# Peptides against a protein of PDB entry 2FGR: the designs that were tried, part 247

Target 1, 331 residues: chain A of PDB entry 2FGR
Amino acid sequence: SSVTLFGIVDTNVAYVNKDAAGDSRYGLGTSGASTSRLGLRGTEDLGGGLKAGFWLEGEIFGDDGNASGFNFKRRSTVSLSGNFGEVRLGRDLVPTSQKLTSYDLFSATGIGPFMGFRNWAAGQGADDNGIRANNLISYYTPNFGGFNAGFGYAFDEKQTIGTADSVGRYIGGYVAYDNGPLSASLGLAQQKTAVGGLATDRDEITLGASYNFGVAKLSGLLQQTKFKRDIGGDIKTNSYMLGASAPVGGVGEVKLQYALYDQKAIDSKAHQITLGYVHNLSKRTALYGNLAFLKNKDASTLGLQAKGVYAGGVQAGESQTGVQVGIRHAF

## One batch from the design tools (peptide; made by RFdiffusion4, then SolubleMPNN)

Design b2_p25_6_s4 (from b2_p25_6, 14 letters changed)
Fold by OpenDDE base, seed 4:
Structure b2_p25_6_s4 (fold): chain B 331 residues (1-331), chain A 25 residues (1-25)
Amino acid sequence: as target 1 above (331 residues)
Amino acid sequence: SEEEKRLKEFLEKVLAEQAAKEAAL
């Protein structure tokens, strides 16, 4: 058996020019280039090509030293793996988010990421962003000539909110083709939740693709999220993302990503554009800077996720500018 | 439709409440 301690400490100085009151916020933030984390993982060879594994990972908040506590909510799995692939038991990224967030050039963190994996409808479930689930069983296939897939089911365990009796149930999966410079994936998921105490299905479809040209990488996402309420109209959001990254001088990487969030239920759009730069001081330490612009139209109130400084919304139709400058250290 | 109008008003209220809660954190 092997046990590995690993982690990332990512801390930044962050600024946003508007909060919900129209005031600026600034201070020390976390997780601007990569989510800060502490983890333990290990494997045991059981013979015959079968392996057992465990993975325990929690988020680190370097600005306050985890004053609210530490947990393994990022991942807490036991697994079996072999020629058949991998089966995981425990809280993890759901298969759809695990695969489809890989096309986000901002690593699903900071002020630049694709924000499509969101609770668009004020769902009352803890994981209504479609990123992770409790009580999850996941299966991942091997890669067969580029083709791969993942499937997951999370038990609701009769969790109730209002009249909703299946809160937290997840079913979903993806199919993908990963070969050389090309990656493409289709993901489908349904999660049971509640909105206003009423049963609601969060349906999600996501298409992702990327191509690495060597000198640059292009990446894209197309997503529809629909909260189907038992009573009332559907809450639908169409999200689009296009990004490019390129190496700079052998030690740096520049990233540019655009996203559009078409919030159909309020007939309102938000536009996000982010420029990022990472400068590698070593294999383990980097400096980074992010500059993001979020333009809300009409009734849209989206805010940039400057974790540790301000991650809330803005006034309807307001635009927000965000900056992060920080250090990422991996161990 | 009247239903779309009600949905819009509900969402505007909920989004405003959510924004206010997130701003208070």
Scores: peptide ipSAE 0.114, ipTM 0.719, DockQ to the pose 0.011
Fold by OpenDDE base, seed 3:
Structure b2_p25_6_s4 (fold): chain B 331 residues (1-331), chain A 25 residues (1-25)
Amino acid sequence: as target 1 above (331 residues)
Amino acid sequence: SEEEKRLKEFLEKVLAEQAAKEAAL
């Protein structure tokens, strides 16, 4: 058996030029290049190619020392794995987010990431962003000549909000082809939630692809998220992302990513463009900088996610500029 | 339609509330 302690401490100085009141915010933030975390993981060889595993991971907030406490809400799984693949029991990334966020060149973290995995409708469920689920059973296949898949189901356990009686139920999965420089995936998910105390289905379809040319990598996402309400019509967002990254001088990486969020229910678009640079001081320590521009049109109020400083929205139709400069250390 | 207008107003409110909640996290 093995037990490994691991983690990341990522802390930055961050600035955004506008909050919800139109004022600037700045200070010490967290998780600009990678989500800060503390974890324990291990495996036991059971013989015959079967392994047991565990994974416990929580978020670290370096700016305040986890003043609100510590938990294992990032992942808390027990697993069996072998030639059949891997079965996981416990809170984790849902299979769709686990695979499809891999095409985000900003690793779903900081001010630069693809923000499509979001609660677009003020859903009242705890995980209405489609990223993680409680009470989750997941299965991941091996890779067969590039082809792989993942599936998940989360129990609602009769959780109720208003008149909704199946809140937190998730069903979803992906199919993928990962071979050499090419990756492509299709993900489908449905989550039960509530909006305004009424039962709502969060439906998600996501296509992702990337190609590594060696000198540069291209990556893209196409997503539709739809909150299907029994009353009031659907809340639909179409999200698009295109990004490029390239190694610089053997120790650096530059990233450029564009995203478009077409919020159909309010007939409003938001445009995000982010330039990032990571400088590796070692295998475990990096400096980084992110510069992001978010342009809201019409009724759009999206904000950049400068965690620990300001992650809220802005006034309708306002643009926001964000900067993060920080240190990432992995252990 | 009037129904589409009500939906739009509701969604604008919901998105604003969501943005405010994200700021508090």
Scores: peptide ipSAE 0.027, ipTM 0.602, DockQ to the pose 0.012
Fold by OpenDDE base, seed 5:
Structure b2_p25_6_s4 (fold): chain B 331 residues (1-331), chain A 25 residues (1-25)
Amino acid sequence: as target 1 above (331 residues)
Amino acid sequence: SEEEKRLKEFLEKVLAEQAAKEAAL
């Protein structure tokens, strides 16, 4: 058996020009280019093409030394893999987020990522952003001539909130085509949650595609998230993303991404534009900079995710500018 | 409709409260 210790320490200086009070925030932040993490993983060859695996991964907060503690909430899985694919047991990315976030050129981190995977309705479930789940069983197929799929089910374990039952139950999956420069995927998920103590279904549909032209990569996402409440009507958000990335001088990468969040329940839109640059000093160490602009319209209060500095909302209809400059080190 | 108006007002309040909580974490 092999055990590998791995991680990323990503720390930045971050600035946002506006918080919920209209004041600027600045300081030392985390996870601007990649989520800072510490993990252990290993595999055991069981013979016959069967392997056992484990993966334990937690987030690192380099700005405060994990003052709130350390856990394995990023991933805590045991797995079996072989010619049939991979089965995972334990907390992980749900299959839909694992696949569909891969089209985000900012890797779901920092101030530039696609923010569609969100709790749009003040859902009371622990993972109402649709990213991860507890008590998860996942299955991933091999790639068959480009075609692949993933499926997942998370047990609710009779969790209740108010009058809502089955809270935390997830069912979802994706189908994908990954062949050479092309990737395309369709994801569907439903998660049981509560809003205001009332049963709510979080339904999600996501389409993603990317194409690598060699000189540049294009990527896109189309998503609808709907919190279907038993009482009070649906809370629907349509999210759109288009991004491009290109290598620069053999050591750098530039990224530009636009996202639109059409928040139907409040009839309000938010526009996000992010420019990012990564400069590789080595295979393990990079400098990076991100510049993001978020324009809220009408009742929209979205904020940029300057983790460790400010990740909250802004006043309704306010715009926010964010900057991150940092170091990413992988080990 | 009046129901849509009430829903909108409720959601605006809830989203504002959520944003405030996120800012306090």
Scores: peptide ipSAE 0.068, ipTM 0.679, DockQ to the pose 0.011
Fold by OpenDDE base, seed 2:
Structure b2_p25_6_s4 (fold): chain B 331 residues (1-331), chain A 25 residues (1-25)
Amino acid sequence: as target 1 above (331 residues)
Amino acid sequence: SEEEKRLKEFLEKVLAEQAAKEAAL
């Protein structure tokens, strides 16, 4: 068996011009280009094409040295893999987020990412953003002529919140076509949660596609998230993303991404536009800069996710500008 | 509808509370 230690340390200087009080925030932040992490992984060849694997990964907060502690909440899986694909047991990205976030040119990190994978309804479940789940079993197919799929189920283990008795149960999956420059995927998920102590279903449908033209890549997402409540009506958000990236001078990458979040329950929209640049000093070390603008309309209170500085909302109808400049190092 | 109004008010309250919690973290 082999064990590999791996990680990323990504720290930045960040600024946002507005918080919930209308004041600016600035300081040292984390995870602007890639989520900072520490992990252990390994594989064992069991013969006959079968492999066992483990993966333990936790987030690193370089700005405070993990003052709130360290855990393996990013991933804590044991797996079997082979010609049949891969089965994973343990906390991980749910299959839908694992696949569909791959179309986000900002890799679900920093102030630029697609924010559609969110708790739109103040769900009381720990993972109501639809990104990860506890007690997860996942299966991923091999790639068959471009076609691939992933499926997952998370046990609720009779977790209760208020009158909700199945909190944390997840069922979902995706189908995809990945061939050469083209990628396209459809994801469907349902998660059981609670809102106001009442049972609620978080339904999600996501379409993603990308095409690499060599000189540039285009990527897009279409998502609907719906918190179906027994009382009070549904909380629906339609999220849209379109992005482009291009290599610059063989050492850099420029990214531009737009997103629209149509929050139906409050009849309010938010517009996000982000310009990013990554300069590779080596295969492991990069400098980066992100500039993001978020425009809330009407009752929308969305904020940019400047992790370690400010990740909260803003006042209703306010706009926020964010900047991150940082260093990413992988080991 | 009254339900939509209650939903909006609830969401505004909870989003404000969430924003406040996120701002306090």
Scores: peptide ipSAE 0.064, ipTM 0.675, DockQ to the pose 0.012

Design b2_p25_7_s1 (from b2_p25_7, 14 letters changed)
Fold by OpenDDE base, seed 3:
Structure b2_p25_7_s1 (fold): chain B 331 residues (1-331), chain A 25 residues (1-25)
Amino acid sequence: as target 1 above (331 residues)
Amino acid sequence: SAAAELQRFLELLQKSLASGKLPKF
């Protein structure tokens, strides 16, 4: 049996040149290279190749000392694992986000990540970004000659919003091939939510792939998200990502990532380009810098996610530039 | 039912894997 205390403290100085009023924002932010967290995890050997596990993880906000409180909303699972794979009970990343965000070279955090996993439609559910779910049962297979899969179901527990009666229900999963330098995955998910008090299905299809050439890694994502409404038609977004990373001098990594968000309901595109660098001072401590440019066209109002400084939108058709420079420490 | 939804989902995944085509919702 083992119990491990673990965490990351990632704090940065961040700047964005425009907020919703067109003014600059700057200050001390969090989670620029990795999400800051505190966690407890452990395993118990039950014999016969069966293990029990637990995982409790919450987000840390180093800029304000968790002024809004601490919780285990990142993950709160109990599990059984063995030759059959792993079954998890509790709040976690949904299987689709857990697998498909692995192709994001910015680790789904800071100002540079792929932002396709988003609430595109003012969905009223708590997890309408498709990242996590409450009341989740998940199953992950072992790797069979490269092939692997994950599946999840979250209970709605008869949660209602307006006339919607199944809010929070999730069903989803992925199939993948992970062998040597190649990774490829297909994810499908449906989540029940509400928009304007009316039942809405959040449907998501994501294709991801990466190849490690040793000297560089290429990664890509193709995603379609649809909020299917009974009235007003579908709110559809097609999101595309292409990224490259390379080691630098054995102590660093440079990353370049482009994303396009084609927001069909408003006939508007947003273009994101991010340059990142991580400098390892040790195995546990790194310095990093991110430079991101987000160009909104037409009615698009997307903003970069400078957590702790500014994570809101901008005026329609405005461009935003963001910078983060920080320290990441793991323990 | 949750079981019927899961079965439908697995069938969609199987069809996608077999055809090499993305399912349409």
Scores: peptide ipSAE 0.007, ipTM 0.364, DockQ to the pose 0.016
Fold by OpenDDE base, seed 5:
Structure b2_p25_7_s1 (fold): chain B 331 residues (1-331), chain A 25 residues (1-25)
Amino acid sequence: as target 1 above (331 residues)
Amino acid sequence: SAAAELQRFLELLQKSLASGKLPKF
């Protein structure tokens, strides 16, 4: 048996030029290049190719020392793995997000990531962004000839909000082809939630692909999220992302990513463009900088996610510029 | 049941893959 302590401390100075009041925000933020975390994991060889595992991981907020507490809400799983793949029990990334966020060149963190995995409809469920779930059972296949898949089910445990009686139920999965420089995936998910106290289905379809040309990597996402409401009509968002990354001088990486969020319920678009640079001082320590621009049109109020500084929305139709400069250290 | 829901999901996924069309929820 082995137990490994691991983590990342990622802290930055961040600035956004507009908040919901139109004022600038600046300060010390977290998780600009990677989510800051503390974790414990281990495995036990049970023989015959079977392994048991555990994984406990929580987010670290270096700016305030976890003033709101520490938990294992990032992942708290026990698993069995072998030639059949892996079964996980416990809170984790849902299979769809685990696979499809891998195409985000900004690692689903900071001011540059693809923001499609979002609660678009003021859903009242705890995980209505489609990223993680409580009470989750997941299965991941091995890779066979490039093909792989993942499936998950989360129990609602009779959680109710208003008249909704199945809140937190998740069913989802992906199929993928991962071979050499190519990755492509299709993910489908449905999550039961509530909006305004009424039962709502969060349906998600995501297509992702990437290709590594050696000199550069291209990556893309196509997503539709639909909150299906019995009253008031569906809240549908089509999200698109295209990104490129390239190594620089053997010690750096430059990233450029564009995303479009077509928010159909409000007939409004938001455009996000982010330039990022990571400079590796060592295998464990990096400096980074991100520059992001978010243009909201019409009724769109999206904000950049400068975690620890400002992650709220802006006024309708306003543009927001964000900067992060920070240190990432892994242990 | 969870099993029935999973089966329906798998069937939907299979139909999507077979048709080359994204399922409409």
Scores: peptide ipSAE 0.006, ipTM 0.374, DockQ to the pose 0.015
Fold by OpenDDE base, seed 4:
Structure b2_p25_7_s1 (fold): chain B 331 residues (1-331), chain A 25 residues (1-25)
Amino acid sequence: as target 1 above (331 residues)
Amino acid sequence: SAAAELQRFLELLQKSLASGKLPKF
């Protein structure tokens, strides 16, 4: 058996020019280039091509030393793997988010990421962003000539909120083609939740693709998220992302990403553009900077996610500029 | 194409960042 202690400490100085009151916020933030984490993982060879695995991973908040505590909410799985692929039991990224967030050039963190994986509807479920689930069983196929897939089911365990039953139930999966410079994936998911104490289905469809041209990588996402409320009408968001990255001098990477969030329920759009740079001081240590601009139109109130500084919304129709400059260290 | 323009921009940015010189457009 093997056991590996691993982690990332990513801490930054962050600034946003507007909060919900129109005031600037600044301070020490976390997870600007990669989510800060502490984890344990390991494998045991059981013979015959079968392996057991475990993975325990929690988020680190370096600004306050995890004052709210530490948990393994990022991942807490036991697994069996072999020629058949991998089965995972426990809290994890749901298969759809695990695959489709891989097209986000900002690693689903900081002020630059694709924000489509969101609770768009004041859903009362803990994971209504569609990123992770409790009580999850996942299966991942091997890669067969580029083709691969993942499926997941999370048990609701008869959890109720108001009159809503089956809260927390997830079913979803993806199909993908990963071959050389090309990656493409289609993901489908449904999660049961509640809004206003009423049963709501969070339906998600996501298409992702990327191509590595060597000198640059292009990546894109197309997503529809629909909270289907039993009463009150649907809350639909169409999210679009296009990003590019390029290596710089063998020691750096520049990233540019645009996203559009078309929030149908409020007939309002938000536009996000982010420029990022990572400078590798070593294989494990990097400096980084992110510059993001978020333009809300009409009734849109989206805010950049400057974790540890300000992650709230802004006033309707307001624009927000964010900056992060930080250090990422992996161990 | 927008992709080709973006690639050219990224290449220019890369060269500028690598050389410490402003890109001559």
Scores: peptide ipSAE 0.007, ipTM 0.360, DockQ to the pose 0.013
Fold by OpenDDE base, seed 2:
Structure b2_p25_7_s1 (fold): chain B 331 residues (1-331), chain A 25 residues (1-25)
Amino acid sequence: as target 1 above (331 residues)
Amino acid sequence: SAAAELQRFLELLQKSLASGKLPKF
C-alpha cells in the first residue's frame, strides 16, 4: 500500500472580550481557519476496481504541543471503495456532519463556524454534538449525475449511562445533489444518549444548499436539533445560517456568515456574525483573520469557540466579540 | 412567515425520522 503523511498546523492569536465571569481572554489558540491535524492515509489497489484504504487522523494542539496527548479521534477508518462507492469502518465524521458541514464557509472551525452541530442539552454521550461517532459503519454512494447519498450506523455496544442502555448508537444519512455550481442536501440523524442519567434521543434534521456564482458563493443551512427527553420536556433548537464568500485579488478569500440559534427550551435566541479573511501565501500557507460577534438574548449563554484560549459560555444575555489572527500551514 | 413554514417542515421531518417512516410531503 502507499502511505501518505499529511497534516495542518494552524495557530493563532485569539481574543474574546468576555468569559463566564465577564472578563476578557486572550492568548495563543489553535485551529482558527482549519483544524490542526496529523494524519496517515493510504490505499491499496485490489484489482477489478476495488480499493482498500485506511485513514488515521488526530487533532494537533500547537499551542501546548498536545499536552493532553495524541489520538486518532478525528478519523480511524478502514475502507473498501469502488464503483459501488465507499464503505468505511471506524470512528469518523458521521455522514450527516460529513456532508452538511460542507456548507459552513468556516468549515466548522474557529470562531466563525455554524454552531448548530452542538450538544444543546448537556447530553452525557461523548459525541452529543452530532459530529462524529465511535463504532461507525458508513456508506457513501458515487455521484450519479449529481445525486449522491451517505448512510451511517454506530453501535452502542451496550454502553450505559444511568438508566440509558443504548448510549452512542447513531443512525443517519443524507441525500444530496451536487452538480456544477449547485449543491443541495438533506440530512437526518438520530443519536441515543442520556441527559441526567435518563435515555434521550438526539434527533437532527439539516438542510443545506450552496451556489457558486463564480464571483461569489452563497451558502445556507437550516437545522433542527431535538433532544427528546422522557422527563423535563424536549430541548429543541432551530439553527439558521447564511453565508457568502468571494475571492479577492486571486490570492485572498473574504467570508461573511450569519447564524441564528433559536433555543426553544429557554425561549432565547443567539445571533452570530463573522467576517473572515484568508490570504494565501502559497497553496500550503495562509494568513487569516476572523472577527466574530455573538449576541445572546435572554437566557442564552453561547460563547465563540476560540479553541486554546476560551471556548466556554458567557453570562445570560451577554454579547461576545472574538478575534483570531493566525497562520495555517498544510503539509 | 418563511421561518414558521421552515420550522413546520423540520418538525414534520423529525416526526418522520422518529417513526422510522419516510415523510409524506
Scores: peptide ipSAE 0.006, ipTM 0.415, DockQ to the pose 0.011

